Peptides against a protein of PDB entry 8YR4. Designs and how they scored, part 124

Target 1, 309 residues: chain A of PDB entry 8YR4
Amino acid sequence: PRGSPALQLVVLICLGLMGLERALNVLVPIFYRNIVNLLTEKAPWNSLAWTVTSYVFLKFLQGGGTGSTGFVSNLRTFLWIRVQQFTSRRVELLIFSHLHELSLRWHLGRRTGEVLRIADRGTSSVTGLLSYLVFNVIPTLADIIIGIIYFSMFFNAWFGLIVFLCMSLYLTLTIVVTEWRTKFRRAMNTQENATRARAVDSLLNFETVKYYNAESYEVERYREAIIKYQGLEWKSSASLVLLNQTQNLVIGLGLLAGSLLCAYFVTEQKLQVGDYVLFGTYIIQLYMPLNWFGTYYRMIQTNFIDMEN

## One batch from the design tools (peptide; made by RFdiffusion4, then SolubleMPNN)

Design b2_p19_5_s3 (from b2_p19_5, 14 letters changed)
Fold by OpenDDE base, seed 5:
Structure b2_p19_5_s3 (fold): chain B 309 residues (1-309), chain A 19 residues (1-19)
Amino acid sequence: as target 1 above (309 residues)
Amino acid sequence: SVYERTRKRIEERTQEEQK
């Protein structure tokens, strides 16, 4: 943000905290591995207790992963409130000034409530898009890249390849299936609006409906509209289940392939038992934010469409 | 939002004028 050195410092601190979250995402599985190895080796209590205490402290800082309620994430979110408020206010003022620069003909052709709704949608779209990109999409992609590098360097190139193929397939299928679902969602929303409009029109014309004793006819028309809506809602909901299941299958196959390979290397004494636990823990940790990726992608796409209007 | 507050105020006034 130009003009406020305090807010610039807060942004830099938030970026530093985001970097710390990435480091924690690597360190937490490593410390968990070390605990399992120390337990397997029957190490002395003092070494084990120190490693467990360190792990729990790191886990407190991390929380449940990217976008979780960990201490570092909470501190980042708290500090970002002022930056978000400044950005929102700046966008609101830019939209407001632009609305005052528009022609009188544009204002006369629109209701003031509609103009304000457009302005609110524009502000919400920009601020939402920035929040999703900075706090969800970019960190998740960074964690995937860091994971690929980590597994390629410290395990074997095959583990890095499995993670790469799994995550690439996951992201690709998520985009493709989400674009396919968007058609059903648009149809559902259009039918929902039509059903609501019919209900409102019937209720506004209540006196006329009563005068003609047309209550049964209006109820039947509303029922038909609901049935049509529910048919579209079912398609939307079923397509969501299909997306989630497809995502689960891709992650499951990646987890299976990597876990079998890790187990094989443990039997060959190339890896320790803790390394098996690390791989499973790390993959599940990567999966948690990715489960929401389809939702974020839809929100980003909607926000772009709302910004173009 | 300043716009949400203004919108609510306009919606409230429009609802009062329709009553």
Scores: peptide ipSAE 0.006, ipTM 0.316, DockQ to the pose 0.061
Fold by OpenDDE base, seed 1:
Structure b2_p19_5_s3 (fold): chain B 309 residues (1-309), chain A 19 residues (1-19)
Amino acid sequence: as target 1 above (309 residues)
Amino acid sequence: SVYERTRKRIEERTQEEQK
């Protein structure tokens, strides 16, 4: 944000907190491994209790699970509210200024409430896109890269390769299937708007419809439009299930391959039992943001389209 | 009036889907 040093400092703090989240994503599995190893070795209670307390504290800072936000993420989100509001207001004022530069004919052809709705959509699309890129896409890609590096350095190179292949396949399939799904969603939205427009037009002309006793005809036309909409909605929903199942299968295969390899190395006494648990925990942790990646990618595409309109 | 009520309902739903 140019012009406010206070907001620039808040952005830097938020970036620092994002770096801390990346560090926590590595440390939490390591501490969990250490607990499992200490339990396996029947270590003294004092060492175990300290490690467990440290793990729980780090886990509180990190958070985790679907719908569970950690303290660091919540603090970042809280601090970012002011930056988002500044950005939204700046975009809204730019759109508003641009609208005033448009021809009088453009303004006379559109109701003020439609113009405001376009401005609000444009503002929300830009701010949403920025938030998804900065807080979801970039951190997720960073966590994958950090994961590959970690497994390549501290485990056998085969683990780094499994994670690389699994995540690359996951991302590629997610993009391809999401782009395919976007066609069905666009068709659904177009049919929804057409169905709604017919309903509104019929209701606005209700006097004419009553005068000609055409109520049954208008109801039947509306029913046909609903059936067409529901057919497109089903395709959209079914394609979402297909995406989710494909993603789940890819992660499941990666987890299986890596877990079997970990188990083998534990039997060969090259790894400890805790390292097996670390791998499983780390893969599940990488999967949590990725599960939403298809939704984020779709939202990014939608916001891009809404910004072009 | 009906148009405004329908618009308001959609704005409310869109706000609920964004929460």
Scores: peptide ipSAE 0.006, ipTM 0.427, DockQ to the pose 0.087
Fold by OpenDDE base, seed 4:
Structure b2_p19_5_s3 (fold): chain B 309 residues (1-309), chain A 19 residues (1-19)
Amino acid sequence: as target 1 above (309 residues)
Amino acid sequence: SVYERTRKRIEERTQEEQK
């Protein structure tokens, strides 16, 4: 934000907190590994208790596998409120200024309520897009890259390759299936709006419908519109299940391949039992935010379309 | 009410489509 050094400092703190979240995403699995190794070695209670306490503290800072509920994430979100408000206000003022620069002919051809709705959609789309990119998409991609580097350096190049292939396939399929699904969602939304418009029109013309005793006819038309909507809703919902299952299968295959490879290296005494647990924990941890990636991608795509209109 | 605002907006739209 230009012109407010205080908000610039808040942005820097938020970026620092995002870096801390990335560090926690690596450290939490490592500490969990260490607990498993200490348990396997029957280490002294004092060492075990310290490691467990440290793990629980790090896990509290990280939060759930989505990262969205962690103390660090919550603190970042709290601090970001002022930056978001500044950005929103700036976008609103830019849109409002641009609306005042438009020709009188443009304003006469449009209702004030439509103009305001365009302004609100534009502001929401820009601010939403930026928030999802900065706080969800970019961090998730960073965690994947960090994971690939970590496994490639500390385990074997084969583990890094498995994670790379798994995540690349996951992202590609997520994009492709989400784009395919977007067609069904658009059709559903169009039919929902048409069904709502018919219901509103029938209710606005209630006196006319009552005068002609056409209530049964309007109810039947509304039923047909609902059935058509439900057919499109089913396609949208089924496409979501297909996306989720496809994602689950890709992660499952990656987890299987990597877990078998870990087990093999543990049998060869090249890795410890804790390293097997680390791999599983880390992959599951990467999966949790990725499960939302399809939702984020769709929101991004919707926001771009809403900005072009 | 939200209903009256929606009604007024629809009535106004229908009047513009009839022009």
Scores: peptide ipSAE 0.000, ipTM 0.279, DockQ to the pose 0.033
Fold by OpenDDE base, seed 2:
Structure b2_p19_5_s3 (fold): chain B 309 residues (1-309), chain A 19 residues (1-19)
Amino acid sequence: as target 1 above (309 residues)
Amino acid sequence: SVYERTRKRIEERTQEEQK
């Protein structure tokens, strides 16, 4: 935002808070490991109480796992409202100025309500795309990279390789299955619009339908359109279950391979019991934002298609 | 929404220009 130094400062604070969220994503599992190790070693109560209190405070800042959003994420979201409003207003004014530069022939061929609907879709699409990229996609990819680096440096290189292969396979399958699902969703939306158009046409011609006693015929035609829609809806919903199950299997296999390897190294006294708990906690923590990755990818694709139209 | 406010303003202006 070139015109307001206050908004530039807010953007810098939001970027700093995003960096803090990444640090918390590493620190929370480490402190949980330390609690398990201190409990195993029967450490003095003062050290244990301090580590537990620090863990709970870091977990409050991070959020996640408790069903609540973290304090840092909430503060970032609150500060970003002003930046989002500025960006939305700027895009809306650019679209509005561009609409006034278009030819009279273009305006005469379109209803004012359709033009405004295109402007609102364009503004929402750009603002949504930017927010999803900056706050969901980029942070998730950063957390994966940080996780791979952490496991490669502090664990054996085999753990970094397992996380790399698991996350790469998860992302690839999520993209491929999501692109496959997009075909079913488009077919469903097209059939929904066609079914709705038939219902509206039948209701607008209500007097003609009554005059010919064609009510049973229109109801049967509408039933056939609903059955065809529900067949496409079922394919869309079943493809979502298949995506979720595929994602669950990939994470389950990665968790199994890494947990068995960690358990083996604990039996060889190369790792502590807390390191086993850290691995499981960290992988589950990486999985939580990834569960929504397929939704974010679809939203990004939809927003790009809505910007091209 | 901003859309509903803008639409209502345009409808009001179009009704004033037809009077």
Scores: peptide ipSAE 0.000, ipTM 0.258, DockQ to the pose 0.031

Design b2_p19_5_s4 (from b2_p19_5, 16 letters changed)
Fold by OpenDDE base, seed 1:
Structure b2_p19_5_s4 (fold): chain B 309 residues (1-309), chain A 19 residues (1-19)
Amino acid sequence: as target 1 above (309 residues)
Amino acid sequence: DVLERTLERIREETERERR
């Protein structure tokens, strides 16, 4: 970003965080291996507990791999909002200015059919993604129930309780935070539609704007509308980062409690090393599709409101 | 949410195809 040293610093920090994420992708498997080795060697509980706690902390920073919302990824996404907004505003103003420089023949020659086809593709993609969510959410809820039953029957009842409390807290917080953030998304969408309507009205009145040499005035009015939109977009995007970080924290606490309890029972020879691996893998497997639940709940609410209108 | 990123990406791709 030319002209803001603060935004250049943010870009450098984001690049540093991307490097840290790559380092975590190597360190997390190494610490996991070290836990397995310490369990096999029957190492003292204090060294094992420290290594497990360190692993869970690193896993909290990393998240669940590519596309997961670890602390480092959330921090990067949060810092990047201002850089994205600066770049978006610059591109939108350049395109809007260029559209006002184009000839009347170009505006008359664009068939409404291309805009409609792109809208139809967008709608079809949203519908396909809705279907994908329904087919992932129902199985995920089933897998949670199966997991609670499995851990309650084949592990100590304390494991089933940890999974139940972790998943119940995760789902409850996901719903509550998603309902809270829906207000910001609606305000953003309303302001987006108003900003778009203003741009369309200015372009439909192109002849009048050109006759009065008012292009600079219309560009400044559009800039003000974009700044107002970006203020609402920031609240929406920041609320999403907060949701993802809250979800990551709940899963991190569940993983910590369950992993420490597994490690303790392995040291007492009540569980095998394989059972520790199974628990950690299963919790991570449950977490991956649950990241879609907040967006699914919001889409159901949006579609329900759009059917009432 | 991965879906919100995917929807935002589809929106951005749709806006890029409109340009």
Scores: peptide ipSAE 0.017, ipTM 0.551, DockQ to the pose 0.063
Fold by OpenDDE base, seed 2:
Formats: structure tokens, C-alpha cells, sequence
Structure b2_p19_5_s4 (fold): chain B 309 residues (1-309), chain A 19 residues (1-19)
């Protein structure tokens, strides 16, 4: 981004965070291996607890199995919003300015009906997505229930309770925060439609704009509309990052509590090292569908908002 | 509603330019 040293610094920070994500992808498995080794060696509880806590902290920074919901990824995504908005605005203004520089023949030849057809294809994809999401929501809920039952039957009842509380809190917060963010998305979509309508009106009246040499004025009005849109888009995108981070925190706390408890029972010879590995693997397996559920629920709600507008 | 109204308006304007 030429012209803003602040945005250049943000890009550099984002690149640094991407490097950190790569380091975490290596460190997390190493710490996990170290836990397994310490459990096998019957290491003292203090060393084990420190290693487990460090692992969970690193896993919190990394996020789930995909890393897409980790603290570092969320921070990168949050910082990148301003860079994306700057780039988008610049591209949109360049396109809009270029459209006003094009010949009258180009404007007369362009059927407004083609732009409409692109919008209609958007709506048909929404209904297909909704069906796909419903078919994925039910299995995801089933996997959670199966997971709770499994831990309650094969592990101590305390593990089943931790998983139940973690998953229930995750789902509840996902719904509540998603409903809370809906207002930002509705406001964004309304302003997006207004910005598009202004661009279309300016382009339909191209002859009049050209006659009055008002191209620069229309470009500036479009810029102002984009800036207003981007202010709302930022709130929507930032609220999404907050949702993802909240989800990551809940899973991180559940993983911490369960992993410490499991490690303790292994030290007491009530559980085997394999049970610790099983618990950690299973929690990660439950988290993956839940992350998709959060994405799906967000997408469903998006589609409902986009259909209401 | 706003999209439909905007699309309807664009459709009406496009039909006016064809006449």
C-alpha cells in the first residue's frame, strides 16, 4: 500500500504473524510428544503440568487442527481488514473511474440485465448452501452427543461433564454472538446496496455525467459511499474475529481442564498414557465439526439476512 | 426489499431506454 506507512507496518506485522503460525505448527506437535514422553517416564507432576499448560497455550495460539481459528490467525485476520479495505476501495475507485472514461458505445452496449443475472445466481447458490448446512448441522450435533456419551461411559464421569460443559458453552456462545453480529451484517448489507445503487445510477446516467464533466464529482461521491460501507464492513468482520476468538477460548479452556485432569489420573495410575492421547485426539475431533458448525450457522444467518434484503 | 426495489428500478430504467 503506497502512501500509508501505517498500513505498510500492518502488512509487515501480518507477515510476521504468518511466520509465527508456521512456527506454532511445528512446536505444538513437539510439545504434545513431550507430554506423552513425560507421562511414559512417570515424570513429576510439576513438570507435567507445566508442559501441558504450555501445550494448551501454544494450541490456543495455533487454533484448532486447521489453525484457522487460532489467536494468531484471528489477530492476523483482524489486522488485515484495514489492508483489504484499502485495496478493495482502490480497485473499486479505479474500475469506477475507468468506466466513466469509456466510450458512450460501451455504455450503450452493456445490458444492465447481465449485472442482474449475476445477482440472481448469487441467490440460487444460497438455497443450495442452506440445504448443505442443514445436512451438516444434524451430523455435527450427533457427533457431539456421541462424544459426550463416549467420555461418560469410557472415562470418569468428570470427563463427560467437562466435555458437556465445554460443548454446551461453545454452542450457546456461538448462537448468542452470531445473533449479536447480525445487526452489523444487516447494516453492512444495507449500505452495500446503497453504494451499488449509487454506482449503477451514475453509470446509467453516464451521458449526463459526461455532458457536465462531472466524472470527478461522481468518483468522489462513490469514494465517500465506499468509506461509509467499509466502516460497517469493519464492524462485521471484527465481530466475526471476536466470535472465532471466543470459540477458541472456550475450546482452549476445555482442553486445559480435561488435559490436566487426564494427566493427573495417568500419574495416579488410574488411566494409561494412551487414554491421554485418546482424550486429546477426541477433543480435537469434536472441535473440527463445531468449527464448521459455527461457519455454517454464520453462513445460514448470512443467507437469511441476504434474503431479507 | 432494497435489492429487489433497486433491481426493479434498474429493470424499469432499462425498459425505458429500450423504448
Amino acid sequence: as target 1 above (309 residues)
Amino acid sequence: DVLERTLERIREETERERR
Scores: peptide ipSAE 0.000, ipTM 0.296, DockQ to the pose 0.023
Fold by OpenDDE base, seed 4:
Structure b2_p19_5_s4 (fold): chain B 309 residues (1-309), chain A 19 residues (1-19)
Amino acid sequence: as target 1 above (309 residues)
Amino acid sequence: DVLERTLERIREETERERR
């Protein structure tokens, strides 16, 4: 934000809080490991109670592993409201200024409501895209990279490779299946709009339909449009289930491979029982944000399409 | 699903509140 030192400070604080969330994503599994190791060693209650209390406090700061419901995330979101409002206002003013620079012929050819709708879509698309990129996509990619580095350095290069292959395959399949699914969603939305338009047209012409006793014909046409819509809706919903199952299978295979390898190293006394629990906890923690990645990718793609129109 | 429907609902509600 150029021109407001207060908003620049808020951005720096938000970036610092994002860094703290990344640190919490590493620390929470480590403290959980330490609890399991202390329980295995039958450590004194005082040491265990301190470690458990510290874990619960860190988990409160982190939230449910999604990074969306933790205290740090909520504080970041709260502080970001003013920055978002400043950015939105700046984008709206830029679009509005650009609309005033357009030729009179362009304005005479368009309805004022369409021009305002383009301005609103443009502003919402840009601000939405930036928010999802900065707060969801980039942090999730950072957590994956941090995870690969952590497992490669503190466990073995094989664990880092498993996480890398699992996450790369997950992201690639998510993109490919999401792009494939977008065709079904577009077809569904087009048919939904056509079905709604027919219903509205029939209701606006209600007097004419009643005069010609054509009610049964309009109902049958509407039924056919609904059946066609439901066929496309089923394809869209089934494609989502396929995406979710594909994602679950990839994570399941990565979890299986890494858990077997970890169990092997625990059997060789190279790792502790807590390290097995850490690996499982960390993979599940990475999965939670990634489950939303397909939704984020579609929103990004939709926002780009809405900006080109 | 719940999130897509919630985000679509929020988008539709935000589009309805802007109309």
Scores: peptide ipSAE 0.008, ipTM 0.483, DockQ to the pose 0.082; fails the geometry check
Fold by OpenDDE base, seed 3:
Structure b2_p19_5_s4 (fold): chain B 309 residues (1-309), chain A 19 residues (1-19)
Amino acid sequence: as target 1 above (309 residues)
Amino acid sequence: DVLERTLERIREETERERR
């Protein structure tokens, strides 16, 4: 970003965080291997517990893989919002200014109906996304139930309870935070539509704007509308980062509690080293579809909000 | 045409970042 040293610093921090994510991608498997080795060697509980806690902390920072947002990724995304908004606003203003520099013949040849058609393409995507959501939600809920039953029967009732509490809390917080963020998204979309309408009205009145040499005035008015939109967009995007971080925290706590309990039972020779690996892998496998579910639910809510406006 | 393609590309990139 040219002209803001603060935004340049944010870009450098985001690049640094991307480097940290790469380091975490190497460190997390190393710590995981170390846990497996310590379990195999029957190492003392204190060393094992410290290594497990450190692993879970690193995993919290990294996230659980594709679709799982770790703390570092969430922080990067949060910081990037301002850079994105600056870039978007600059592009939109350049576009709008360029449209006012175009010939009258170009404006007269374009029918207003094309802008409305971009809104209608939203509705057909909703039905496909709804169907996809239903087909992904039901299997994910089934996998959670199967997981609770499996861990309760083959491990211990405590593992089933941890999975149950973790997944119930995850789902509840996902719903509550998503409902809470929906108001910010509605306000954002309403302001987006109003900002777009102003741009369209200015372009439809191109002859009048050109006659009065009011291009600079219309650009300034559009800039103010964009700034107002970006204030709401920031709330929407920040609320999304908060959702992802809350989800990551709940899974991290569940993974911590379950991994410590698994490690303890392996030290007591009640479980095998493979059971520890299984628990961690299974929790991550349950988390991945749930994160996609949150993304799709967000897209569907967007599309419903876009249909209500 | 270039402008529409740029807006469409930004939209596609924004949709990809949401996935």
Scores: peptide ipSAE 0.007, ipTM 0.428, DockQ to the pose 0.117

Design b2_p19_6_s1 (from b2_p19_6, 9 letters changed)
Fold by OpenDDE base, seed 3:
Structure b2_p19_6_s1 (fold): chain B 309 residues (1-309), chain A 19 residues (1-19)
Amino acid sequence: as target 1 above (309 residues)
Amino acid sequence: EALEEIRKALEELEAKPKE
């Protein structure tokens, strides 16, 4: 943001916190490995207790599990509120200024409510797109790259290759299946809007419907529109299940290949038991944000189309 | 009035961030 050094400092702090989250994503599995190794070696209680306490503290900072945001992520989100508000207001003022520069003929051809709805869609699409790129897409790609580097350096080049192939296949299939799915979603949304419009038109003409005793006819037309919508909704939902299952299979195959290879190297005394647990924990940790990647990609595409309109 | 409440409720449903 040009013009406020305070907001620039907040952006730099948020970028620093994003870097810390990436470091925590590597450190948490490492500390968990160390606990498993210390337990296997029957290490002294003092060393074990210190490592467990450090792990729990790092896990609190990282967050993790279904829907729990870590302390660092919450602090980043809190600090970002002011930057988001500044960006939103700037986009809103730019759109509003542009609307005032448009010809009177353009404004007379559209209801004021439609003009405001276009402005709100434009503001939300730009702000949403930026937030998803900065906070979800870029960090997820960074975590994959860091993972490939980590496994290549500290395990074996074969582990780095397995993670690379698994994540490349995952991302490619996610894009391809999401693009295929987008057709069904567009058809569903178009039919939803048509079904809604029919219901609104029937309710706005309530007096005419009552005058002709046409309530049963309007209900039947609405039922037919709902059945047509549900047929498209089913295709959209079934395509989502297919995406999720395809993603799960790719991660499962990567986890299987890497876990078997890790188990083999543990039997050869090249790796410790904790390294097996690290690999499994790290792959599942990479999977958690990737499960939403199809949703992020879809939102990016939707927001781009909403900016072109 | 009722149509405006339905419209507001629909706008609130559209404004919920899809988790």
Scores: peptide ipSAE 0.015, ipTM 0.427, DockQ to the pose 0.109
Fold by OpenDDE base, seed 2:
Structure b2_p19_6_s1 (fold): chain B 309 residues (1-309), chain A 19 residues (1-19)
Amino acid sequence: as target 1 above (309 residues)
Amino acid sequence: EALEEIRKALEELEAKPKE
């Protein structure tokens, strides 16, 4: 945002808060590990109470575990509202100026209200997509990289490899299955539009349908269109369940492999019981934003399809 | 065509904030 030093400062603060969220994503599991180790060692109450209080405070800042957004994420979202509004307004004004530069022949061929509705949907979609890329996709990829580095340095190279393979397979299958699903979604949307058009045409021709007593025929044609739509809707919904189940299986296999390896190293006295709890907690924490990633990727593809139409 | 022109204008707008 070149025009306002105040908005540039807000962007820098938001980037700093994003860095703090990444630090919290590492610290929260570490503090939870330390609580488990202190409980196992029967440590003094004073040390335990300070560690628990610090953990709860860090968890309040992070959020995520209870389905609540953390304080840091809420503060970032609040500060970003002004930046989003500035960006949206800038995009809207540039589209509006470009619409005024278009030929009179183009304007005469289109309803002004339809053009504005397309422009508003386009601007909202692009600004939404950029926000999701910057605040959800990039941070999630950063958390995966930080996780791989952390497990490779503090556990063993084998744990880093398991996390790398699990996350790479998860992302690859998410993309491939989502691209496969997009075909069913496009077919569903096309049939929905065709079914809606038939209903509108039947209602516009109501007088003619009534004159010929063709109401039963139009109802049967509409029923056939609904059955065709529901067949495509079922394929779309079933493909979503398949995606979610595939994602769950990949994470389950990664959690199983890593948990067995961790349990083995605890048995060999190379790791503590708290390190087993750390691994499980950290993997679940990495999974939470990745589940949203599949939703964001679907939303991205939807908005691209809606921009192609 | 007009959606593609809007898309190009949006892509140009997304490219300009990096300069």
Scores: peptide ipSAE 0.009, ipTM 0.384, DockQ to the pose 0.019
Fold by OpenDDE base, seed 4:
Structure b2_p19_6_s1 (fold): chain B 309 residues (1-309), chain A 19 residues (1-19)
Amino acid sequence: as target 1 above (309 residues)
Amino acid sequence: EALEEIRKALEELEAKPKE
């Protein structure tokens, strides 16, 4: 934000907190590994209690697999409120200024209240999307890259390859299935709007409908529109389940391949029992935010298509 | 329409329990 050094400092603090979240995503599995190794070695209670307490504290800071419920994420979200408000207000003022520059013919052809509602929704959507890109998409991609590097350096190149192939396949299938799903969602939304318009038109013409005793006919037409909507809703919902199951299958196969390889290396005494637990924990942590990646990709794609129209 | 889809998608993201 140009012009407010205080907001620039808040942005830098938020970026620093995002870096801390990335560090926590690596440290939490490492501390969990260390607990398992200390339990296996029957280490002294004082060392175990310190490591467990440190793990729980790091887990409190992380807030689980998504990080979105963690203390660091909550603090980042809290600090970002003022930056979001500044950005929103700036976009609203730019849209409002642009609306005032538009021709009188454009203003006479549109209801001012609808234009303002579209502009407000537009601003909220753009600022929301930017926040999701910065705070969810980019961090998730960073966590994947950090994971590939970590497993390649500290385990074996084969683990880095498994994570790379699993995440690349996951992202590719997420994109492809999300693009396919977007067609069903658009068809559903168009039919939802058409069904709502029919209900509104019937209710606005209530006197005419009552005069002709056409209430039963309007109810039946509305029922047919609902059935048509539900057929499209089912396709949209079923396509979402298919996406989730495809994602779950890819992660399951990656977890299977990596867990078997890790178990093999533990039997060969090249890795410890805690390293097996680390791998499983880390893959699950990568999976949790990735469930939303299809939603983020769809939001991005939809915004680009509607900015061109 | 897309703005409403984005709003609905944001509401779906907020309404899904953050696991």
Scores: peptide ipSAE 0.016, ipTM 0.547, DockQ to the pose 0.045
Fold by OpenDDE base, seed 1:
Structure b2_p19_6_s1 (fold): chain B 309 residues (1-309), chain A 19 residues (1-19)
Amino acid sequence: as target 1 above (309 residues)
Amino acid sequence: EALEEIRKALEELEAKPKE
């Protein structure tokens, strides 16, 4: 944000809070590991109670994991409201100034209310997408990298390799299946618009339809358009289920391989029982935001294609 | 068209309860 040092400070604080969320994503599993190890060792109640209290406090700051409204995430969201409002207003003023530079012939051919609705939708969409990119996509990629480094340094290199292969396969399949799904979604949206246009045209010509007693014919044409839409909607929805199931399978295989390897190293006394719980907890924390990665990728891809045209 | 698709996708994301 050029021109407001206060908003620049708020952005820096929000970036600092994002860094704190990344630290909490590592610390929460570590403290949970320590609780399990202290319980296994039958440690004194005072040490256990302090570690549990510290874990619950860190969990309150983190929330239910990546995607939940923890205290740090809520504070970040609260501080970001002013930055979002500034960005929205800046985009809205840029669109508005550009609309005033357009020819009078362009304005006379369009209803002013429709142009404003397109401008408002455009502003909201761009500002929303930027927020999802900065606060969901980038942090999720950072958490994956931090996870690979953490497991490679503090566990065996095999754990870092399992996480790397699992996340690389997950991201690759998410991209490929999302690109495949985008074709079905575009076809669905085109047919939705065509079905709506037919309904609007029939209703605008209702006097003519009534004069010729053509009501049954228009209803049948509308029914055929709905059936065609529902066939495309089914393909879109079925492709989403396939994406979710593919993602669930990849994470399940990674969790299985890593959990079996961890269990083996615990039996060999190379790792503690808490390290098994840490691995499972950390992989589940990485999985939660990744469920939306396909949606984010589609939104980004669609915006880049439309900004180039 | 794509801005409307992004808007719909954002509304779907906002309407889903953040678990």
Scores: peptide ipSAE 0.017, ipTM 0.557, DockQ to the pose 0.044

